# Peptides against a protein of PDB entry 6J54, part 60

Target 1, 223 residues: chain A of PDB entry 6J54
Amino acid sequence: NENLFASFIAPTMMGLPIVTLIIMFPSLLFPTPKRLINNRTISIQQWLIQLTSKQMMAIHNQKGQTWSLMLMSLIMFIGSTNILGLLPHSFTPTTQLSMNLGMAIPLWSATVFTGFRYKTKTSLAHFLPQGTPALLIPMLVIIETISLFIQPVALAVRLTANITAGHLLIHLIGGATLALLNINTMTAFITFTILILLTILEFAVALIQAYVFTLLVSLYLHD
Target 2, 42 residues: chain B of PDB entry 6J54
Amino acid sequence: QFQFTGIKKYFNSYTLTGRMNCVLATYGGIALLVLYFKLRSK

## One batch from the design tools (peptide)

Design b1_p26_1_s2 (made by RFdiffusion4, then SolubleMPNN; from b1_p26_1, 19 letters changed)
Fold by OpenDDE base, seed 2:
Structure b1_p26_1_s2 (fold): chain B 223 residues (1-223), chain C 42 residues (1-42), chain A 26 residues (1-26)
Amino acid sequence: as target 1 above (223 residues)
Amino acid sequence: as target 2 above (42 residues)
Amino acid sequence: SSLEEFQEALKLAEESLRQSLLLNLV
């Protein structure tokens, strides 16, 4: 099973990385509207974007609404890349921890910085939950501080781990199914059924993880 | 709602200001401890 | 340079994880 993880290696052609092209490909699926009434596909996309935007930004004030464009672009990017990554033998950029960290860390730092700039008192007070006994205050503040710094790591790892695990399972079961086709057709059919169910689940997971990633960034902004 | 007097007025876990002060005090204390050990080792 | 070192460390960690998973599955 030496080729088991081959799909997770960054693809290159003649020593040139093609990851950039893969990352840019989803952008072609979301063209900019040019008409008042667009075609069915673009209209549905815009409708979904508007719905998700309204839901995510409902918890933010007017200042938080400034982040709407960035957050929506983030969720669209992660979601689209995750969904495209479920195609057979496709490379999912979001399985790369470096990519997710590259998104999570700057966004997290920006949200935390914004919080300290505009809501200094609330941000500082967030390190201590209200009603804490006096004896536990120093320890709890330290724990909360550590928790804050774990946030970007957890954000990136969560997305990466979930998507990667899903891909691994799909590839393993898929490979097993192919191997069993020539051995036992009945068993192969069972494994194939499981593969289909798992694939459907992973589609949902892909969207959920994109949403959770963006939502958590938004929540950190709100404090 | 809560009537605190003395030090409890500024350092409490119920009011926003009190919580902020507690956090600042904690960080200040840690910073002083680190500074103390750094100066002691010198 | 520090960022590059961090990226290299992540790559190494990823490779080690892959090897560990392979050893557990084989």
Scores: peptide ipSAE 0.127, ipTM 0.701, DockQ to the pose 0.040
Fold by OpenDDE base, seed 4:
Structure b1_p26_1_s2 (fold): chain B 223 residues (1-223), chain C 42 residues (1-42), chain A 26 residues (1-26)
Amino acid sequence: as target 1 above (223 residues)
Amino acid sequence: as target 2 above (42 residues)
Amino acid sequence: SSLEEFQEALKLAEESLRQSLLLNLV
């Protein structure tokens, strides 16, 4: 515990970054089904994927549903990495802004370019809200254009900030609990209880952020 | 549904085509302004 | 090279953000 952010430093082994291996690790948790009736774990996974896929793709037409595979893989990746990151002394790749930007920018650009390619008129019209007074049109178009370019940044920062903040709180409260064990056992117990509750909350946040990230990408595609 | 005549038919904030034209006009105007300032600085 | 520069810039931004958060938290 050198500093508060020491746990967020990219881990290396013998000078080689092991972040790549950590990022690839969640893929091992989702094996491809080989049988018509799989084991319980795979069946639950497939059911969950099917459920979330139906929910997210319900707003899209047939062309938009082509993105289902990519979006579902995205949510599974983010969700799994976030959950695994809550393990003790673990490194969460999604706490790195570079990771999330590298994931958000291409997806955002793909959705925007797809929109301009197939729905040019509607996409251009989105820069001007309906019913805008004539005098405000030029300024509002500029603002909407800027807003569009802020979307990928907001998408990445939102995910990073939420996960990082949760991890930071867990580490801080955990450290405080350990420090208070030798001072006052009663206060340490209270702090430990808070830590448990916070950990449960962070599990929920991890899943919600994965869902929101994927949902927003899907929404941008729909627009 | 709105019925517009004249310039309002092409540049309005209610119809899809009108909104598109307004956006294009705005971008065109900005481009012209940038061009003007570049030429002015020379 | 451009991608490497971009990654380095992002790393610097992350470090600055970490420092700012540390200063605001403590």
Scores: peptide ipSAE 0.135, ipTM 0.710, DockQ to the pose 0.040
Fold by OpenDDE base, seed 3:
Structure b1_p26_1_s2 (fold): chain B 223 residues (1-223), chain C 42 residues (1-42), chain A 26 residues (1-26)
Amino acid sequence: as target 1 above (223 residues)
Amino acid sequence: as target 2 above (42 residues)
Amino acid sequence: SSLEEFQEALKLAEESLRQSLLLNLV
């Protein structure tokens, strides 16, 4: 690699943004089922989708379950992009803060708006926790209001930071391994082992971050 | 079950309606303060 | 304009970090 941050540069070909194609690519990995018993890959995918759907929608009423499609699509999108980003020398769109903000802000606003629309009293009451002493009410309301506006930022930054940090760590350890190959083979072997373990961890982190992002959106919807 | 009388019936931190009213009152107070400072500068 | 400034700040931070890391590794 020319530099450590080369993998985070937005790729372009002849001035055309190929990022759009990269973002759309994960959709090709999830074809719609056509048979009662599909291929093993599709069956596993559907099983995972149903499992996650049951877990996420269990906390919602029937009205909240209308968001199931959006939430499942979100988790699949983020998860797939994160996993694909772990490929060597690949560009991960979710490392771009702009993209994550673009997802987080609309979803957050939609959930907040939906809450105010259908559960106005409850939503307004959330600005004041139950049992708050009277003297702390004004300050706590302000803090809770600020907390509400920090939510979309926190969602975006959390996802971006975790994925970016993981990629940087993989690149650093990988680079160290390559540098040590000609210096000390034993140490290089140790660093390589760490790299393997780290890669496995990053696979888990990629999925967990997708799940957490979607879960928090769902939680905000439930209020 | 909480039984509140007087102003505590409408402004409390235990009931849903009470919390809502407290929030509205807080925002209203802030709005009035902002308005006061805006008018004072003129 | 504010978004552009933020993006520029991030770019500068990234470049500074890159330079710092390169200087420390060499």
Scores: peptide ipSAE 0.060, ipTM 0.669, DockQ to the pose 0.043
Fold by OpenDDE base, seed 5:
Structure b1_p26_1_s2 (fold): chain B 223 residues (1-223), chain C 42 residues (1-42), chain A 26 residues (1-26)
Amino acid sequence: as target 1 above (223 residues)
Amino acid sequence: as target 2 above (42 residues)
Amino acid sequence: SSLEEFQEALKLAEESLRQSLLLNLV
């Protein structure tokens, strides 16, 4: 069991260059197309990217669609790293809160600053909901300002907590299954079945969390 | 269309311009309060 | 420093859970 929990700490202790290689590794799984009709795997990848791009950019105008490349790269990066993190004894960079904050804070600040630059009047008006009584205006503006600064923290913590919790559960149940093989084979089989179901669920969670993270960044840009 | 007169024309929670002005006024008020307490202690 | 404290708290929680599981299995 010591080796199971060591997967959360080991790669970060090896040094920054190794961590950089781990972060860049998912990019190798998506080669650039060179033909009009590509291989089956590349064609499926391009098809998925196209579909997700159309859905996410539908809420933005022509100027907002300039962020399409950044948002698509973000969802591909987070999705691929989350899926790779489900491998046994693998290190998931998105389990590190420092990495998620490193992504969330710049993207959040970019969306807020671009909103202030191009939609200054609308952006300032969002600090006060429409129809607020006059006596509650100062208090509500302060609350909304605090809410804005909590957004990057909530975004980073949500992604980190979901992926870390799922990864931890898989390791714990997996370790319990291996331990029960020598004690009771029937109970070990039941635990193994739960592990399989949980693994399938975590694959879905990995994709959903990548989508939610990108979607929220897109919504902050739209607001 | 909302028709406000006087100060309510510029500071209201129903129009986009009114909301913007209210936010700016709130930030200005807080900044002045912070400045007052800072200058008072110095 | 607050982020470092949070990470340390997570590590401590992980170690506590690890020790609890080891005690239950052995």
Scores: peptide ipSAE 0.131, ipTM 0.675, DockQ to the pose 0.043

Design b1_p26_1_s3 (made by RFdiffusion4, then SolubleMPNN; from b1_p26_1, 20 letters changed)
Fold by OpenDDE base, seed 2:
Structure b1_p26_1_s3 (fold): chain B 223 residues (1-223), chain C 42 residues (1-42), chain A 26 residues (1-26)
Amino acid sequence: as target 1 above (223 residues)
Amino acid sequence: as target 2 above (42 residues)
Amino acid sequence: NSLEEFQRALELALADVERSLLLNLV
């Protein structure tokens, strides 16, 4: 059964890590536009990027819109890597908690620091919800402080757990289907149907998780 | 809307300034407590 | 090192879940 988890191990070739190449591969799928009228694929991509950008940055002021490029690049990166990870026998870098933490922690810290720099009063006040009884103020402030520090961890773990769990389920059901092909064809067919449905669901989850990750970073920036 | 007088003017959970002051007071209190225990153990 | 240990622990836990699921299905 050790072979089932081989897909989650960082791939190496001849002792050299090829994770960097895998991470850079999605960049090739999004070439920079060079013409006024690009091909169909690039045009659709740009259109989607513009739509998502408008939606995500609608909650931000002019200062917040300076983060648009970074946030959009983030969502595109996570989304593309997640989708590519659903290919058979592919390695998904976002299943690595280290990678997600590497993205979440700096972005979270940047948003928090930005908040303290430009909205110090509001940021400090955010530790205490409005209308809190006087007796609960100290306790609630402590809880909110703890909650703040949990944010980057939750952000990374959420993405990692959802993608990893999905991949595991696909592999498990896929393996079960293959095993049942020689035992009971009818049961194998049912399992295969479930696998297909699950795969479709995981495509949606992959995109949603990328969006949620970026959205939460954006929300933290907005406070 | 709310007219607070005295200490409630500066420490309340409804106004932005009041909330900020409450947070600062809480952190200050915790810091002082930690400092107290640290100095006491010395 | 702590992150690697956590990752290893998670992998082991997932492996156990996978084993249990396979044992129940087969």
Scores: peptide ipSAE 0.136, ipTM 0.687, DockQ to the pose 0.062; fails the geometry check
Fold by OpenDDE base, seed 3:
Structure b1_p26_1_s3 (fold): chain B 223 residues (1-223), chain C 42 residues (1-42), chain A 26 residues (1-26)
Amino acid sequence: as target 1 above (223 residues)
Amino acid sequence: as target 2 above (42 residues)
Amino acid sequence: NSLEEFQRALELALADVERSLLLNLV
């Protein structure tokens, strides 16, 4: 490895961006079911999709449930890309803030505009919480407005920061382990154990971040 | 049920309509302030 | 431009940390 950030550089081959292919690759891992009883892998995937769909759509009305397809596709996309990014020497597109902003801003805008369109009164009322003292109304409205505009940024940064930080930690601990192999084998073993535990944690983080991202989008839609 | 009279009926922090009106009033006030400063500079 | 500058700054900062850690381990 030339540096720690070599894995975060956008890959290109002969000047052609292969990032597009990498982004499209997870779609190949989720084939459409063709049989009543499919393979175990597909069955597990369908079960997970149904489980998450039921959980996320439980808070929405019938009109909100129309977003189920988009939300499920989003969680599958982010989750799959994050998991694939944990492979050695792999490029994770979700580490790119531009990509996450590209997902967060349109989805956030869609949810906000949908709210204003169908629930105008309620949406406008969200800028002022109930029971606010009269003296704090103008300030609180401003703060709530700012909070609204921070939402898409928070979504993108949270996902990017968590995934990027995880990758960096794995690389740092891995590099430390390799460096300690020739110095102290016992310490190297300890760091290696930590690396294993950290890797397991990062698998969980990858899924959790996908879920949280989608959940927050869903929550904004519910508002 | 909250019973409001007078201006509190339209501007309150408890009812949806009241909150909406407060928000609109706040934005309107800000817009007027911005307009005032813009016109003052000319 | 600002985002690219931020990314570049982050890369430089982390590279310095990496160098420091490697130098301290050796």
Scores: peptide ipSAE 0.084, ipTM 0.662, DockQ to the pose 0.042
Fold by OpenDDE base, seed 5:
Structure b1_p26_1_s3 (fold): chain B 223 residues (1-223), chain C 42 residues (1-42), chain A 26 residues (1-26)
Amino acid sequence: as target 1 above (223 residues)
Amino acid sequence: as target 2 above (42 residues)
Amino acid sequence: NSLEEFQRALELALADVERSLLLNLV
């Protein structure tokens, strides 16, 4: 039997990785508007971007809104790559933990360092919640410190695990459906229905994970 | 709303300054402990 | 090199999970 995880192997052509092309491909789906009145597709895209931007940046003041462009680009990138990854026999770059770490760590570091740079007192105070009993202060500070360092790991792993798990389930159920076609057609039909439902769910998961990833980055910035 | 006197004025879990000082004190204490064990091992 | 090794380790771990899942279904 072929390894189902072969779809997660980085594709190469003539020894050269084509992952870069795959990563850049989603950007072609979102062209920049050049007219006052754009096409329907572009208008819808811009409307969605503005809507998500308004919702996400509502928690930020003017200083935090400077990050709007970066955060929106991030959510669009992750969302589009995740959706494209649901295509049959497609390679999803966001399934690679290395990629997600490459995004999570710098963003997390930027938010943390920005907090310490401009709001040092508040940032330090976040290591100790208000109203903590005196005896629990040292332990709680340590826990909060550890929690801070777990954030980038959790951010990357959450995205990777959710997308990877979804892909695995789709491939497994898809393979099972094909195998059952020659055994029991009725059962194969049931599994196929489950596959369709799962695919719809994974579309939602893909979008949610992109949103959560960006939202958490934004939240860390707000803190 | 909260009036603190003495040591609680500088080390409390309710005020911003108090929390900051508690955090710094905790890190300082840990640093001293690490230093102590390092010197003891030497 | 360390990152590549880590990636390979993850792939192997995932393959093991896949095998275990398949074995549980059989």
Scores: peptide ipSAE 0.157, ipTM 0.679, DockQ to the pose 0.044
Fold by OpenDDE base, seed 4:
Structure b1_p26_1_s3 (fold): chain B 223 residues (1-223), chain C 42 residues (1-42), chain A 26 residues (1-26)
Amino acid sequence: as target 1 above (223 residues)
Amino acid sequence: as target 2 above (42 residues)
Amino acid sequence: NSLEEFQRALELALADVERSLLLNLV
């Protein structure tokens, strides 16, 4: 009767962490196209990538569209890892805050530094909202500065919390279902139904969180 | 499109340049305050 | 170390939630 949080412990095999292999595994699901007309799976993948790319990069100018490859790879990585994490007895790397911070901080810093380099005036002006009363300017600038530094943390925590919470609920309800099987089959059936609905919801959440994460990174780049 | 004169021309919350200058002035002020307290503690 | 401590704290908090939920469910 292991604790429910045991599933969130970084897996090791023979004393070696296999987390690296798990992180690299989703890349195998997205092979590069080799033909002009590919099979159905690759065609669907490419179509989805094109669709999401057009949607996300529509707000960017030509210079901002240079980030399309990175952003699309990011959403594919997060989305695939989140979906794979919903498999039974699987480990989701994105449930680890260190993983998400390691991904969010560099991307955030890159967007911020890019903004300061190419749009210095506009970037500096963003620390002071337009129309602010004169007396509130110093305090508001400080608050906006702090807010900027909270962005990468919020980005990482949002993804981690949503995915972790979903996994936790699935495990809790699943465990409750198993416990109730020997007590009351009717209540166990109800709990099982809830588990199924929750699992479907978590599939949606997994994709949404990947999208939101990438979208926010893109938005920071746009600003 | 606002017309400002004097100090308001350079330090305002409506124009892009004005906002930038306000931010820079704020950071400069904070830096000076930090410097002042460091020198005061010595 | 701080991240590990935060993770441990989170695990402990979630464990408490798990215990509370189990106690309230049964």
Scores: peptide ipSAE 0.109, ipTM 0.688, DockQ to the pose 0.043

Design b1_p26_1_s4 (made by RFdiffusion4, then SolubleMPNN; from b1_p26_1, 20 letters changed)
Fold by OpenDDE base, seed 1:
Structure b1_p26_1_s4 (fold): chain B 223 residues (1-223), chain C 42 residues (1-42), chain A 26 residues (1-26)
Amino acid sequence: as target 1 above (223 residues)
Amino acid sequence: as target 2 above (42 residues)
Amino acid sequence: SSLEAFEEALKLAQEDVLASLLAALV
């Protein structure tokens, strides 16, 4: 089990954490356009960003549109890091619960605070569902309060668990494929095919988790 | 839609204001309970 | 065998999560 999680250990060089560099690396993949008509790669990136932006911000009012830049930056960051983490023997920062909590908690608190600031009545009313029997009001308010505090934890754990599970599967199946090369070539080929399919799935999961993470943050803003 | 009178006007689970007041009352009650136990321990 | 079972369980879990997420997004 220790060998299985070796790839999830934060890499350091000479006692200095290089995780910071790894986190900053995806930003280099999204250069700022300088030309009116850029190359195909940049054009596709811009188109995707605009598409996702329109989709995510469609649920926001004018006040929520202010968060568009931050939310888009977040999804691009998480998505890029997750995809890069699918590289063989690569380290994915988003597999670290500490990192995800570090992102989720501040963003969650900011959204909750923004809600209380501009929509105080609505935010407070969310602690009590409409139509609740009178006798259950105190208990339900407590439950909803607890539910609110579970949101950042659930957000971070969901992202971490999905990405980590995917990485574990890739490593395990990859290792099994290598081990079966000399035992049964046919089985190894089947396992390799499964690995390819799983990798494709993990790419989708990586993007979806990034989207869900950002979407939920935005939804918490609007309750 | 619903017309409430008396205390139900301010504390109900159907109106926005009523729900807010119920939440505040609940928090207030919890705070009072905590205060009671704190004072009791002294 | 236990490792294989664990791998399969994780795969199924991922598929279920993906399916649920896709269903929720549609």
Scores: peptide ipSAE 0.220, ipTM 0.745, DockQ to the pose 0.046
Fold by OpenDDE base, seed 2:
Structure b1_p26_1_s4 (fold): chain B 223 residues (1-223), chain C 42 residues (1-42), chain A 26 residues (1-26)
Amino acid sequence: as target 1 above (223 residues)
Amino acid sequence: as target 2 above (42 residues)
Amino acid sequence: SSLEAFEEALKLAQEDVLASLLAALV
């Protein structure tokens, strides 16, 4: 059991954490454009960023669009780290709950504070759904308040749990495949096929989780 | 259109202002209850 | 939303498979 989670231990070299370098590595894959006509890879990246930006900011007003840079950077960071984490024997920083909480809590607090600052009436009204019977108002307000505080936790845990679960599955099936290579080659081949399919699924999960994380942050901002 | 009279005009679950007032009243009530129990223990 | 439903379904599927694999390996 301990061996199953060994890949999730923060990598260190001579007692020095190299996690910082791993986190910063994806930034090297997205260079800033220096030419009017960029390389094909950079052009595709910019095109994808523009598409995602248009989709994410379509629900926001002009004031909300000020957050576009932060949201796009967030989705690019989470997406890139998740995708790179699917490489064999790679460490995914987003599997660490501390990292996700470190991102979710400040962003959530920023959205909540922004809501209270610019939309005080609407933000306060969100604690009470419309049409609530008068007798249920106090209880429902308390529930909605608790729900608000659960939002950053749910945001972080969702990302962490999905990515971690995917990695665990890859490791388990991969380990099973290796174990079956010496027992039954045919069964090992089937297991390997499942591993490939699972890997493809995890690529989709990585992108979806990055998108959902950013989307929820943006939705909380919109209130 | 809803016609609210009296206290229902200020505390309703249909109007934005009414919902806000209900939330504030709820928080105020909770704060008063906490204050009451705190003062009672002294 | 369709995205949320897909995400939840994916999460549940992963948890189920993970649980089954863990049970088989223990």
Scores: peptide ipSAE 0.226, ipTM 0.752, DockQ to the pose 0.033
Fold by OpenDDE base, seed 3:
Structure b1_p26_1_s4 (fold): chain B 223 residues (1-223), chain C 42 residues (1-42), chain A 26 residues (1-26)
Amino acid sequence: as target 1 above (223 residues)
Amino acid sequence: as target 2 above (42 residues)
Amino acid sequence: SSLEAFEEALKLAQEDVLASLLAALV
């Protein structure tokens, strides 16, 4: 039991946290393009960034597009860390709720404050859905206010839970496969096939969660 | 399209301004209630 | 909403599988 969760323990070296280095490592995988025609890897990365940027910024006006750089950096960071976390015996920083809260809360607060700053009337109006009966207004406003404050928590927990669950599942099935190798090779092969399929799914989940996280932040900005 | 008169003009759930005012009124009411209970306890 | 529903379904499925695997390994 404890061995299964050992991969989720924050790595330290001589009492010093190496998590900082792990968090900074993905940034090295995305060098800035210096040529008109870059390497294949850089070209693909740039193409993906442009596509995602176009999709995310399509919902925003020109003023909202100012957040493009931050949102794209966020999706790249979360996506890269999630993908790297799927490597065997790797530590995924995004599995730590503290890290995700550290990202979600400031971004959420920034989006909310930006909304109040530039779209005060619209932002305040969002606490009361259109067409609400008069008698339900006070209760609904309270509920909507509570819902607003739950957003950063839900955002962080969603990312953490999805990545953690997937990572844990891979380890469990992987461990089961190894255990079954000495018991029944045929069953182990079946379990291994499931592991492969699950790994493919988790790759997709890793990217989707990065996208969803960034998208929701963007949507909160747009209100 | 919506023609509201009187207090409903400023406090309605259909117009943007009306919704905003309703929200502000709700927060103001809650604040007053909290203040009332706080002052009553002292 | 559709994406959220899919995400929730995936999460629930993972939790169920995880629970079953944990029960089998313990």
Scores: peptide ipSAE 0.189, ipTM 0.740, DockQ to the pose 0.035
Fold by OpenDDE base, seed 4:
Structure b1_p26_1_s4 (fold): chain B 223 residues (1-223), chain C 42 residues (1-42), chain A 26 residues (1-26)
Amino acid sequence: as target 1 above (223 residues)
Amino acid sequence: as target 2 above (42 residues)
Amino acid sequence: SSLEAFEEALKLAQEDVLASLLAALV
C-alpha cells in the first residue's frame, strides 16, 4: 500500500522540489495567439475558452464578468494539470490537498469579500433562508455561517478526492494487470481492458472536476 | 408582498431587510454572549 | 436545481469509485 501512495509524493531532484516546474508546465501548452488566423491547435483552444467563458459568465452581470479572465485561467490550469496527471508515471499536482486549498481559499475569500463589498444586504440575507420560522432563526443563521466556512474545504476536498481516487484506481488495476501477466494472461487481458475504460472515464472526470471547481467559484461570486 | 407591522417589520424572514436585521441581531447576540462569558470568567 | 442534481450525481460517482477502491484493497 505504501507503493500506492508513492506516486503521490512530491517529486524532488537533487534535493530541490520540481513541483514548481510541474505546476508551471501546463502554461506552455496554451500559447498566446499572434496571428489573425492561427493554427488548428490554438484555434481550438481559443474556441473552447470562448465557449466555456460564455457558458460560465452567463449567470453574471457586467460586474461579474470582470472575473472571466480569472475563472477561465483557473479552469484551464486545473483541467490541464488533471489531464497531464493521467500520463503514465506522472505526478498530478491537484492531488495535493495543499495545492487545492491554496487555490480554493483565496478565491473563496475573494468571492465572499466581493459579495460583502458590492451586495452587502443580499450577502447578509443569505445567512437566513426566506420563510424560516422565527424560533429557528438564530440556529439557522449559525448553521449557515458554518456552511459558508465549509465551502472552501468542500471545494478543495472535492477536487482532490476525485482526482486522487481516480489515480489510485488506475494504479491498482494497472498493478494487478502487471502481476497477473505471469499468472493468467487471459485474466490480465480482462483487467487491462478495464484499465483502459477506467482511463477514459478519468479523462472525463478530470475535465468535469475542473469545470465544477470553477463553476462553484463563479456561483459563489454570483451569490 | 408581505405587510408586517411592529417588530416584525424590522425582523422577519421574508423581506430582504428583515433577514439582514435578523442576521445582524444574531451576530450581535452571539457577540454579547461571548463578552458575557469572558467577563464572567474574570 | 440543475447544479444540485449534478452535485448529487458527482457524489454518487465518488462513492462508487471509493467503494471499488476499498474492494480492491481488501
Scores: peptide ipSAE 0.186, ipTM 0.755, DockQ to the pose 0.030

